# Designs tried in a protein design run: peptides against a protein of PDB entry 3HUF. Part 189

Target 1, 320 residues: chain A of PDB entry 3HUF
Amino acid sequence: MWIIEAEGDILKGKSRILFPGTYIVGRNVSDDSSHIQVISKSISKRHARFTILTPSEKDYFTGGPCEFEVKDLDTKFGTKVNEKVVGQNGDSYKEKDLKIQLGKCPFTINAYWRSMCIQFDNPEMLSQWASNLNLLGIPTGLRDSDATTHFVMNRQAGSSITVGTMYAFLKKTVIIDDSYLQYLSTVKESVIEDASLMPDALECFKNIIKNNDQFPSSPEDCINSLEGFSCAMLNTSSESHHLLELLGLRISTFMSLGDIDKELISKTDFVVLNNAVYDSEKISFPEGIFCLTIEQLWKIIIERNSRELISKEIERLKYA

## One batch from the design tools (peptide; made by RFdiffusion4, then SolubleMPNN)

Design b2_p24_7_s2 (from b2_p24_7, 16 letters changed)
Fold by OpenDDE base, seed 5:
Parts: sequence; C-alpha cells; structure tokens
Structure b2_p24_7_s2 (fold): chain B 320 residues (1-320), chain A 24 residues (1-24)
Amino acid sequence: as target 1 above (320 residues)
Amino acid sequence: MEKEKEELEKEEEKKIEEFLKEKE
C-alpha cells in the first residue's frame, strides 16, 4: 500500500494510506476519500492530483508499487517529484519512495510503498476477494511468488492443511484467513487519518497457529529436520519440491512409479506421493521402499521426535 | 483547527526565512 507522511506537520502530523483512486491535493480541500488537505501558505488551494492505479499482475510477482501518477493543477510554481518537475500532462512513477514538493513549500510529502502481496491457496477464494483487495492496492495471486507477504489459508472444517499452507508456513509467510480479509475490507474510511489503524496480520497469524494443532510452534522446528534423509517424488509440483527441500531432504524426481528402479531404491529412504497417486497405486508400490503422502509426512514432521519416527517407519518397511 | 493552521503557517514562514538567510 502507499503511505504518505509529511515534514513540518503540513499533514497535521498524521500518516495516511492512499488506496487506488484519485486525490486532489491542496490547501483548501477537506480530507476525505478523494482529497488530501495540506496546510501551507505556499501551496495552491487545489495544487496537484494524485492517481494511484490498482495493482498489476507484475506487481504480485515483483512486490512493486501500484503506479503513482502526479499531475500539477496548473499552479504558479508547479510540482516536483524526486527533485524533477512534473510534466504538463502529469508523470507516472513506479519507484517505492517519492519525495513530492508542492510549489515553494519547504516541507515535502513523502510517499513510500509498504509491500503487501497476498497469495491464495485456491482459485475460488481468489475470485471472491481479489477485486476488493486490489481496490486496497494489494496485489493478489495463486502462484508462489518471492514477493508474497501473506497467504490465505482455506479453512475446511476437519481437513488437513494443504501443501501450499505448509510451504507458506515454512517460508515464514504470514498466514491469514477470511476473517482478516473481511476486516481489511472495512478499514478504508478509518485509515484516512491514521495509517496505524491498519489491522495487524501477525496477530491473526498467531491466533491461527495457536488454535490449530497441525502447525508446529515455529518454522524453525521443521526446517532441516530431515537433513541426511533422501526421498523421491513425482515431478508434478514445485511447491511440494520446495517444501521437501526446506525439510533438508535430498530429492530425486521420477515421472512414474515404474521409473523407480533398484538403483533409486538403494539411494532413497522413502517416496513422497500426492494423495491421488497414493490411493490409486497402493497395490503397485515398489517392494522394499516406504511410500507416504506429503500430508502423512507433515504429521510426522510436526512431532518433536520426527527423525526417530521417520527412521522407525523406514526400518519397518525395509524388513517387511 | 484554525489555531493549529496559524501555528503551522508561522512555522513555514520561519523556515522560509531561515532558508533564505542560508543562501545569502
């Protein structure tokens, strides 16, 4: 989200979130959803127009800011952004930090981008929330991104957490739920005067973990917990591969269960399968190797004695 | 509101005067 603050109390000592939309900036406007009052004798009654665009798809992957357009409203002394005079038709900015000077005012408005990118675990929830979140200046998507700051957990009552949720947790992404999204959708009016009224996602995350026994106490409890073990997996999911890598596993990939030869078995402690393959192919599992699902592996990993548990299961099946 | 505005306007005037003196 864009946040503005200013020097010399010309914004009344307040920081403000700017959502996508158009704002008239000047001395003789009243603060509302489309106006920013700036208290200065050197600023015109109506001095500039700020226009913040909705997030692009690229912004989701890069964590880049919503495009910030500045237009001078034909003022005597103009407007500058980052010490450069704004052009007659206005200019657009993609920098994360903007120093905005209105006329001859000795105090500047500082705009800075606070990165927030929300990944969704399923397309249905994305479809439900994307429009509202984009109107808050929050990029949204389904795919894993290095720019992802938050992950929306799908709460299905009585279901195991998804691989996406497991991976988001281990990546130290802030996991949020629909209750947090609902709260975000209501804050538009309250944050006009005080950007600190933005809801704390970290509190939501702590509550999710505390109330769900499917999470370990911290990502650090699981990261590299299986160092020294080797697994094989189907080359189907990048998130699954990255999850197993974060566990410290050596990973081999195969295309079908028929590709699991004696050589691979000799080098592999266990095979990780998705639920569909596990359930359909149970009869066709290679002899002498332990096969499990990611969800079954996760149930072992969240235990304090995960290494002992996995070792016992490997031994049990090598001698069966 | 009006008093706060008047104080901010006086502070701005003072900073403009200081800036002009530093350039001389």
Scores: peptide ipSAE 0.031, ipTM 0.540, DockQ to the pose 0.210
Fold by OpenDDE base, seed 3:
Structure b2_p24_7_s2 (fold): chain B 320 residues (1-320), chain A 24 residues (1-24)
Amino acid sequence: as target 1 above (320 residues)
Amino acid sequence: MEKEKEELEKEEEKKIEEFLKEKE
């Protein structure tokens, strides 16, 4: 989201979030959803128009800012952004930091981009929330991205956490739920005067972890916890591969169960399968190696003695 | 330039103080 602050208390010492929309900026406007009052004798009554665009799909993957348009409202001394005079038709900016000078005012408005990109695990929830979140200037998507800051966990009562949730946790993404999204939808007007009134996603995350026994206390408890072990997996999902890498596993990929030969078995401690293959092919698993799902592996990983549990299972099958 | 900026800054500071007092 865009946040503005200013030097010399010309914004009354307050930081403000700018959601997608249009704002008239000037000395003789009242702060509301479409106006920004600036306290200066050196600025016009109506000085500039700021327009924040909704996020693009590209912004979700890059963590780039919503496009920021500035137009001078035909003022005597103009408007500058990053020391450059704004053109007669207005200019658009994609920089994460903007120093906006209104006329001869010695104090600048500083606009900075706080990255917030929300990944969804569930396409139905994405479809429900994407429009509202985009109107907050928050990019949304289903695919993993290096720019993702938050991950929406699907709360199905009694279900195991998904691979997406496991991976989001290990990569230190803030896990949130529908309750946090609902709270975000209500604060839009309250943050006009004080950007600190934004709901704390970290508090939501702490509450999720505290109340769900499927999470370890910290990602650090799981990261590299299986260092030195080797697994084989079907080349099916990038997230599953990255999850296993974060556990410190050496990973071999195969295309079918028929590719699991004696050579692969000799260098592999266990085979990781998706649920569909595990359920359909369990009667045809290779002898001398154990196969498990990622969800079964996760149940072992969250235990303090995960390495000992995996070692015992490897030994059991080697001597069976 | 610098002196003119400092004078303008003081005038703006005074204006901010006046505005805050009007809101109390």
Scores: peptide ipSAE 0.031, ipTM 0.572, DockQ to the pose 0.103
Fold by OpenDDE base, seed 4:
Structure b2_p24_7_s2 (fold): chain B 320 residues (1-320), chain A 24 residues (1-24)
Amino acid sequence: as target 1 above (320 residues)
Amino acid sequence: MEKEKEELEKEEEKKIEEFLKEKE
C-alpha cells in the first residue's frame, strides 16, 4: 500500500494510506476518501491530483508498487516528484519512494510503498476476495511468489493443512484467514487519518498457529531436518518441491513411478507422492521403497525426532 | 522510509520467530 507522510506538519503530523483511487491535493480541500488537505501558504487551493492504480499481475510477483500518477492542476509553481517537474499531462511513477514537492513549499510529501502481497491457497477464496483487496492496493494471486508477504490458509475443518500452508509456514510468511480479510475490507475509512490503525496480521497468525497442533514449534526445527536423506518426488506441485528443499532433502523429480529403476531405488530413501497418485497407484508402488504423501511426511516432520522416525520407516520397508 | 519499512518487516519477522519458539 502507499503511505504518505510529510515534513513540517503540512499533513498535521499524520500518516495516511492511499488506496487505489483519485485524490485532490491542496490547501482548501477537506480530508476525505478523495481529498488530501495540505497546510501550507505556498500550496494552491487545489494543487495536484494523485491517482493510485490498482495492482497489476506483475506487482504480485515483484512486490512492486501500485502505479502512482501525479498531475499538477495548472498551478503557478507546478509540482515536482523526485526533484523533477511533473509534465503538463501528468506523470506516472513506479518507484517505491516518492518525494513530492508542491509548488514552493519547503516541506515535501514523502510517499513510500509498504509491500503487502497476499497469496491464496484456494482459487475460490481468491475469486471472492481479490477485487476488494486490489481496491486496497494489495496484489493477490495463487502462485508462489518471492514477493508474498501473507498467505491465506485454506480452512477445511478437520483436514490436514495444505502443502501451501506448510510451505508458507516454513517461509515465515504471515498466515492469515478469512477473518483477517474481512477486517481488511472494513478499514478503508479508519486508516485515512492514521495508517497505524491497519489490522495486525501477526495477531491473526498467532491465533491460527496457537490453536492448531499441525504446526511445529518453529520453522527452524524443520529447516534442514532431513539433511542427508534423498527422495524421489512424483507429480507434485512447485510448492511441494520447495518444501522438500527447505527440509534439506536431495530431490529427484519424476513423471511416473515407472521412471524409478532398481538402481535408483537403492539410492533413494523414500518417494513423495500427492494424494491422488498415492491413492491411485498403491498397488504399483516399487518394492523395497517407502512411499508416502506430503501430508504424511509433514506429520513426521513436525515431530521432534523426525530423523529417527523416517529412518525407522525406511528400514521397515527395506526388510519387508 | 525504505529503511524504516525494512526495519518494520524485520521486526515482524522477529516477532513471528519469537512467537513460534515460545510454542511448545
Scores: peptide ipSAE 0.000, ipTM 0.262, DockQ to the pose 0.013
Fold by OpenDDE base, seed 2:
Structure b2_p24_7_s2 (fold): chain B 320 residues (1-320), chain A 24 residues (1-24)
Amino acid sequence: as target 1 above (320 residues)
Amino acid sequence: MEKEKEELEKEEEKKIEEFLKEKE
């Protein structure tokens, strides 16, 4: 989201969030959803127009800002952005930091981009929330991205957490739920006056972990916990592969259970399968190899003695 | 509100005068 602050109290000492939309900036306007009052003798009654575009798909993957357009409203002394005079037709900016000078005012408006990108685990929830979040200047998507800051967990009572949730947790992404999204949808008007009124996602995350026994105390309890072990997995999802990498595993990939030969078994401590393959093929598993699902692996990983538990299961099957 | 505006306007005038003196 874009946040503006100013020197010399010309914004009344307040930080303001700028959502996608158009703003008239000047001395003789009243603060609302489309106007920014600036208190200065050197600023015109109506001085500039700011236009913030909605997020692009690229912004979800890069964590880049919504495009920021500045137009001078034919003022005597013009408008500058990053010490450059704004052109007669206006200019567009993709920099994360903008120093905006209105006329001869000695105090600048400082605009900065606060990165917030929300990943969804479920396409149905994305479809429900994406429009509202985009109107807040928040990029949204389903795919893993290095720019993601938040992950939406679907709360189904009595179900195991998804691989996406497990991976988001290990990546130290802030896990949020529908209650946080509901609160975000209501804050749009209140944060016009004070950007600090933005809901605390970290408090939501702490409450999720505290109330769910499927989470360890920290990601650090699981990261590299299986260092030195080797696994084989079916080439299914990038998230599953990245999850196993974060556990410190050496990973081999295969296309079918028929590709699990004696050579692969000799180099592999265990095989990770998806639920569908595990349930269908459990009667025909290769002899001398430990097979488990990601969800079964996760249940072992969250235990304090995870390495000992896995070692016992590997030994049990080598001597069977 | 009016008093706060008058104080901000005096601080701005002082900053403009300081800036003009540094350019001379």
Scores: peptide ipSAE 0.033, ipTM 0.553, DockQ to the pose 0.214

Design b2_p24_7_s3 (from b2_p24_7, 16 letters changed)
Fold by OpenDDE base, seed 4:
Structure b2_p24_7_s3 (fold): chain B 320 residues (1-320), chain A 24 residues (1-24)
Amino acid sequence: as target 1 above (320 residues)
Amino acid sequence: EEKKKKELEKLEEEKIKELEEEKK
């Protein structure tokens, strides 16, 4: 989201969130959803127009800002952004930091991009919320992204958490739910005057973790917890691979169960499978190797004695 | 509110003068 602040109390000492939309900026406008009052004698009554675009698909992957357009409203002294005069037709900016100078005002408006990028685990929830979140200037998507700051957990009552949720937790993404998204939809008016009124996603996250026994106390409890062990996995998902890497595992990839030869078995402590392969192929598992699902692995990883538990399971199947 | 506005206007005028002196 874009946040504006200003020097010399020209914004009344307030930080303001600018959502996607159009804003008239000037001395003789009243603060509302489409106007920004600037308290200066050195600016025009109506000085500039700010237009913030909705996030692009690229912004979801890069964590880049929504495009910020500035147009001077034919003022005597113009408008500058980052010391450059705004062109007659307006200019568009993708920089994360904008220093906006209105006319001869000695105090700058500082616009900065606060990164918030929400990954969804569920496509149906994405379809429900994406439009509203995009209107808040929040990029949204389904795919893993290094720019992801928040992750919407799929709430299925009584089911294990998804691989996406597990990975989001380990990579220290703030896990949120539909309740937080609902709060975000209501704050649009309240945060116009005070950007600090944005709901704290960390409170939502803490509540999710506290109330769900499928989460360890911290990501640090699981990161590198299986260092020294080796696994093989089907080359099916990047998230699964990254999850296993974060556990400190040495990972070998294979394309089919038929690729699991005696050499691979000799070098591998266990095989990680997805649920579909595990359920369909459980009769045809290679002899002498421990096969488990990611969800079964997760249940072991969240235990304090995860290394001992894994070792016992490996030994049990080597001698069976 | 009018007093605060006048105070801000004074600060603005002072800052303009400072910046004009720094450019000389």
Scores: peptide ipSAE 0.261, ipTM 0.859, DockQ to the pose 0.177
Fold by OpenDDE base, seed 1:
Structure b2_p24_7_s3 (fold): chain B 320 residues (1-320), chain A 24 residues (1-24)
Amino acid sequence: as target 1 above (320 residues)
Amino acid sequence: EEKKKKELEKLEEEKIKELEEEKK
């Protein structure tokens, strides 16, 4: 999200979130969804127009800002951004920090980008929320991104958390739910006056972890918890692979259960399967190897004695 | 509000003077 603040209290000592949209900036405008009042005698009544574009798909992957357009409204002394005079037709900016000088005002308006990128676990929830979140200047997507700051877990009642949720947790992404998104939708008007009124996702996250026994207390409890163990997995999802890497596992990949030979078994402590393969192929599992789902693995990993539990299961199958 | 506006206008004038002195 774009946030503006200013020197010399010309923004009344308040920070403001600028959502995608168009704003008239000047001395003689009233603060609303389309106007920014600046308290300065050195600026025009209507001085500049700010236009913030909705997030691009690229912004989701990069965590880059929504494009910020500035146009001078034919003022006597013009507008500058980062010490450069705004061109006659306006200029567009993708820098995360903008120092905006209106006319001869000695106080600068500082615009800065606060990165917030929301990944969704499922396309249905993305479809439901993407438009609204994009109108808040929040990039959204389904795919894993290094720019992801928040992850919306799928609320499936009575189901295990998804691999995406597990991975998001281990990546230290702030996990949120639809309740937080609903809350975000209600604050849009209030944040015009004070950007600090933006709800903190960390509270939602803490509540999710506290109230859901499927989460450990911290990602650190699980990261490298299986260091020294080796697994094999189907070459399916990148997220599953990355999840297992974060557990500290040595990973071998295979294309089919038929590719699990005696050599692989000798080097592998267990095989990780997705639910569909596990359920369909359980009758054809190789002898002498421990096969489990990622969800079953996760249930072990969240236990304090995860290493002992896994070791016991491996031993049980070696002596069976 | 008017008092605060006058105070801000004064601060702006002072800052303009400072910047003009720094340029000399």
Scores: peptide ipSAE 0.256, ipTM 0.856, DockQ to the pose 0.217
Fold by OpenDDE base, seed 2:
Structure b2_p24_7_s3 (fold): chain B 320 residues (1-320), chain A 24 residues (1-24)
Amino acid sequence: as target 1 above (320 residues)
Amino acid sequence: EEKKKKELEKLEEEKIKELEEEKK
């Protein structure tokens, strides 16, 4: 989201969030969803127009800012952005930091991009929330991205957490739920005057972890916990691969259970399977190798003695 | 509100003077 602050109290000493939309900026306007009052004698009554675009698909992957357009409203002394005079037709900016000078005002408006990018675990929730979140200037998507700051967990009562949720936790993404999204949707008008009124996602996250026994105390309890072990997995998802990497595993990939030969078994401590393959082929598992699902692996790695538990299962099958 | 506005206008005038002196 874009946040503006200013020197010399010309914004009344307040920070303001600028959501996607158009704003008239000047001395003789009243603060609302489309106007920014600037208290200066050195600016025009109506001085500039700011236009913030909705996030692009690219912004979800890069964590880049919504495009910021500035147009001078034919003022005597013009408008500058980053010491450059705004062109007659207006200019567009993709920099994360903008110093905006209105006319001869000695105080600058500082605009900065606060990164917020929300990944969803399921397409149904994305479809429900994407429009509202995009209107807040928040990029949204389903695919893994290094730019993601928040992850929406789907609350299914009595089900295991998804691989996406496990991976989001280990990569230290803030896990949120529908309650946070509901609250976020209500604050749009209230944050016009005070950007600090944005809901605290960390409180939501702490409550999720505290109330769900499927989470360890911290990501650090699981990161590299299986260092020195080797696994093989079906080449099914990037998130599953990245999850196993964060556990410190050496990973080999295969396309089918038929590709698990004696050579692969000799180099591998255990095989990680998806639920569908595990349930359908459990009778036909190769002899002398430990096979488990990611969900079964997760139940082991959240235990304090995870390395001992896995070692015991590997040994049991080598001597069987 | 009017008192606060006059204080801000005074601060702005002082800052303009400082910037004009730094350019000399």
Scores: peptide ipSAE 0.252, ipTM 0.854, DockQ to the pose 0.214
Fold by OpenDDE base, seed 5:
Structure b2_p24_7_s3 (fold): chain B 320 residues (1-320), chain A 24 residues (1-24)
Amino acid sequence: as target 1 above (320 residues)
Amino acid sequence: EEKKKKELEKLEEEKIKELEEEKK
């Protein structure tokens, strides 16, 4: 989200969140959803127009800012952004930090981008929330991205957490739920004169983890917990691969269960399968190798003695 | 509010003078 602050208390000593939309900036405007009052004698009554665009798909993957347009409203002394005079038709900015000078005002407005990118676990939840969140200047998507700051957990009653949720947890993404999204949606209607009024997603996350026994106490309890073990996986998802890497596993990939030869078995402690393959092909599992799902592996990993548990299962099936 | 506005306007005038003196 864009946040503005200013020197010399020209914004009344307040920080303000700017959502996607258009703002008239000037001396003789009243603060509302479309106006920013600046307390200065050196600026015009109506001095500039700020326009913030909704996030692009690219912004979700890069964590880049919503496009920020500045137009001078034909003022005597103009408007500058990052020491450059704004052009007659206005200029657009993708920099994360903007120093805005209005006319001869000795105090600057500082705009900065606070990165927030929300990943969704399923397309239904994305479809429900994306429009509202984009109108807050929050990029949203389904695919894994290094720019993601938050992850929306799919709550299906009685189901195990998804691979996406497991991976989001291990990569230290803040896991959030519908309650947090609902709160964010109400924020737009308030002229937020204080950027600190944004809900702490970390508190929401702590509550989710505390109330769900499918999570370990911390990501650090699981990261590299299986160091020294080797697995093979079906080349199905990048998230599954990255999850297994974060566990410290050496990973081999195969295309079918038929590709699991004696050489691969000799180098592999266990095979990781998705639920569909595991359930359909149980009868065709190679002899002398332990096969499990990611969800079964997760249940072992969240235990304090995960290394001992996995070793016992490997031994049990090597001698069976 | 109007008292605070006058105080801010005075600070602005002082800052303009400082910047004009630094340019000399």
Scores: peptide ipSAE 0.255, ipTM 0.854, DockQ to the pose 0.216

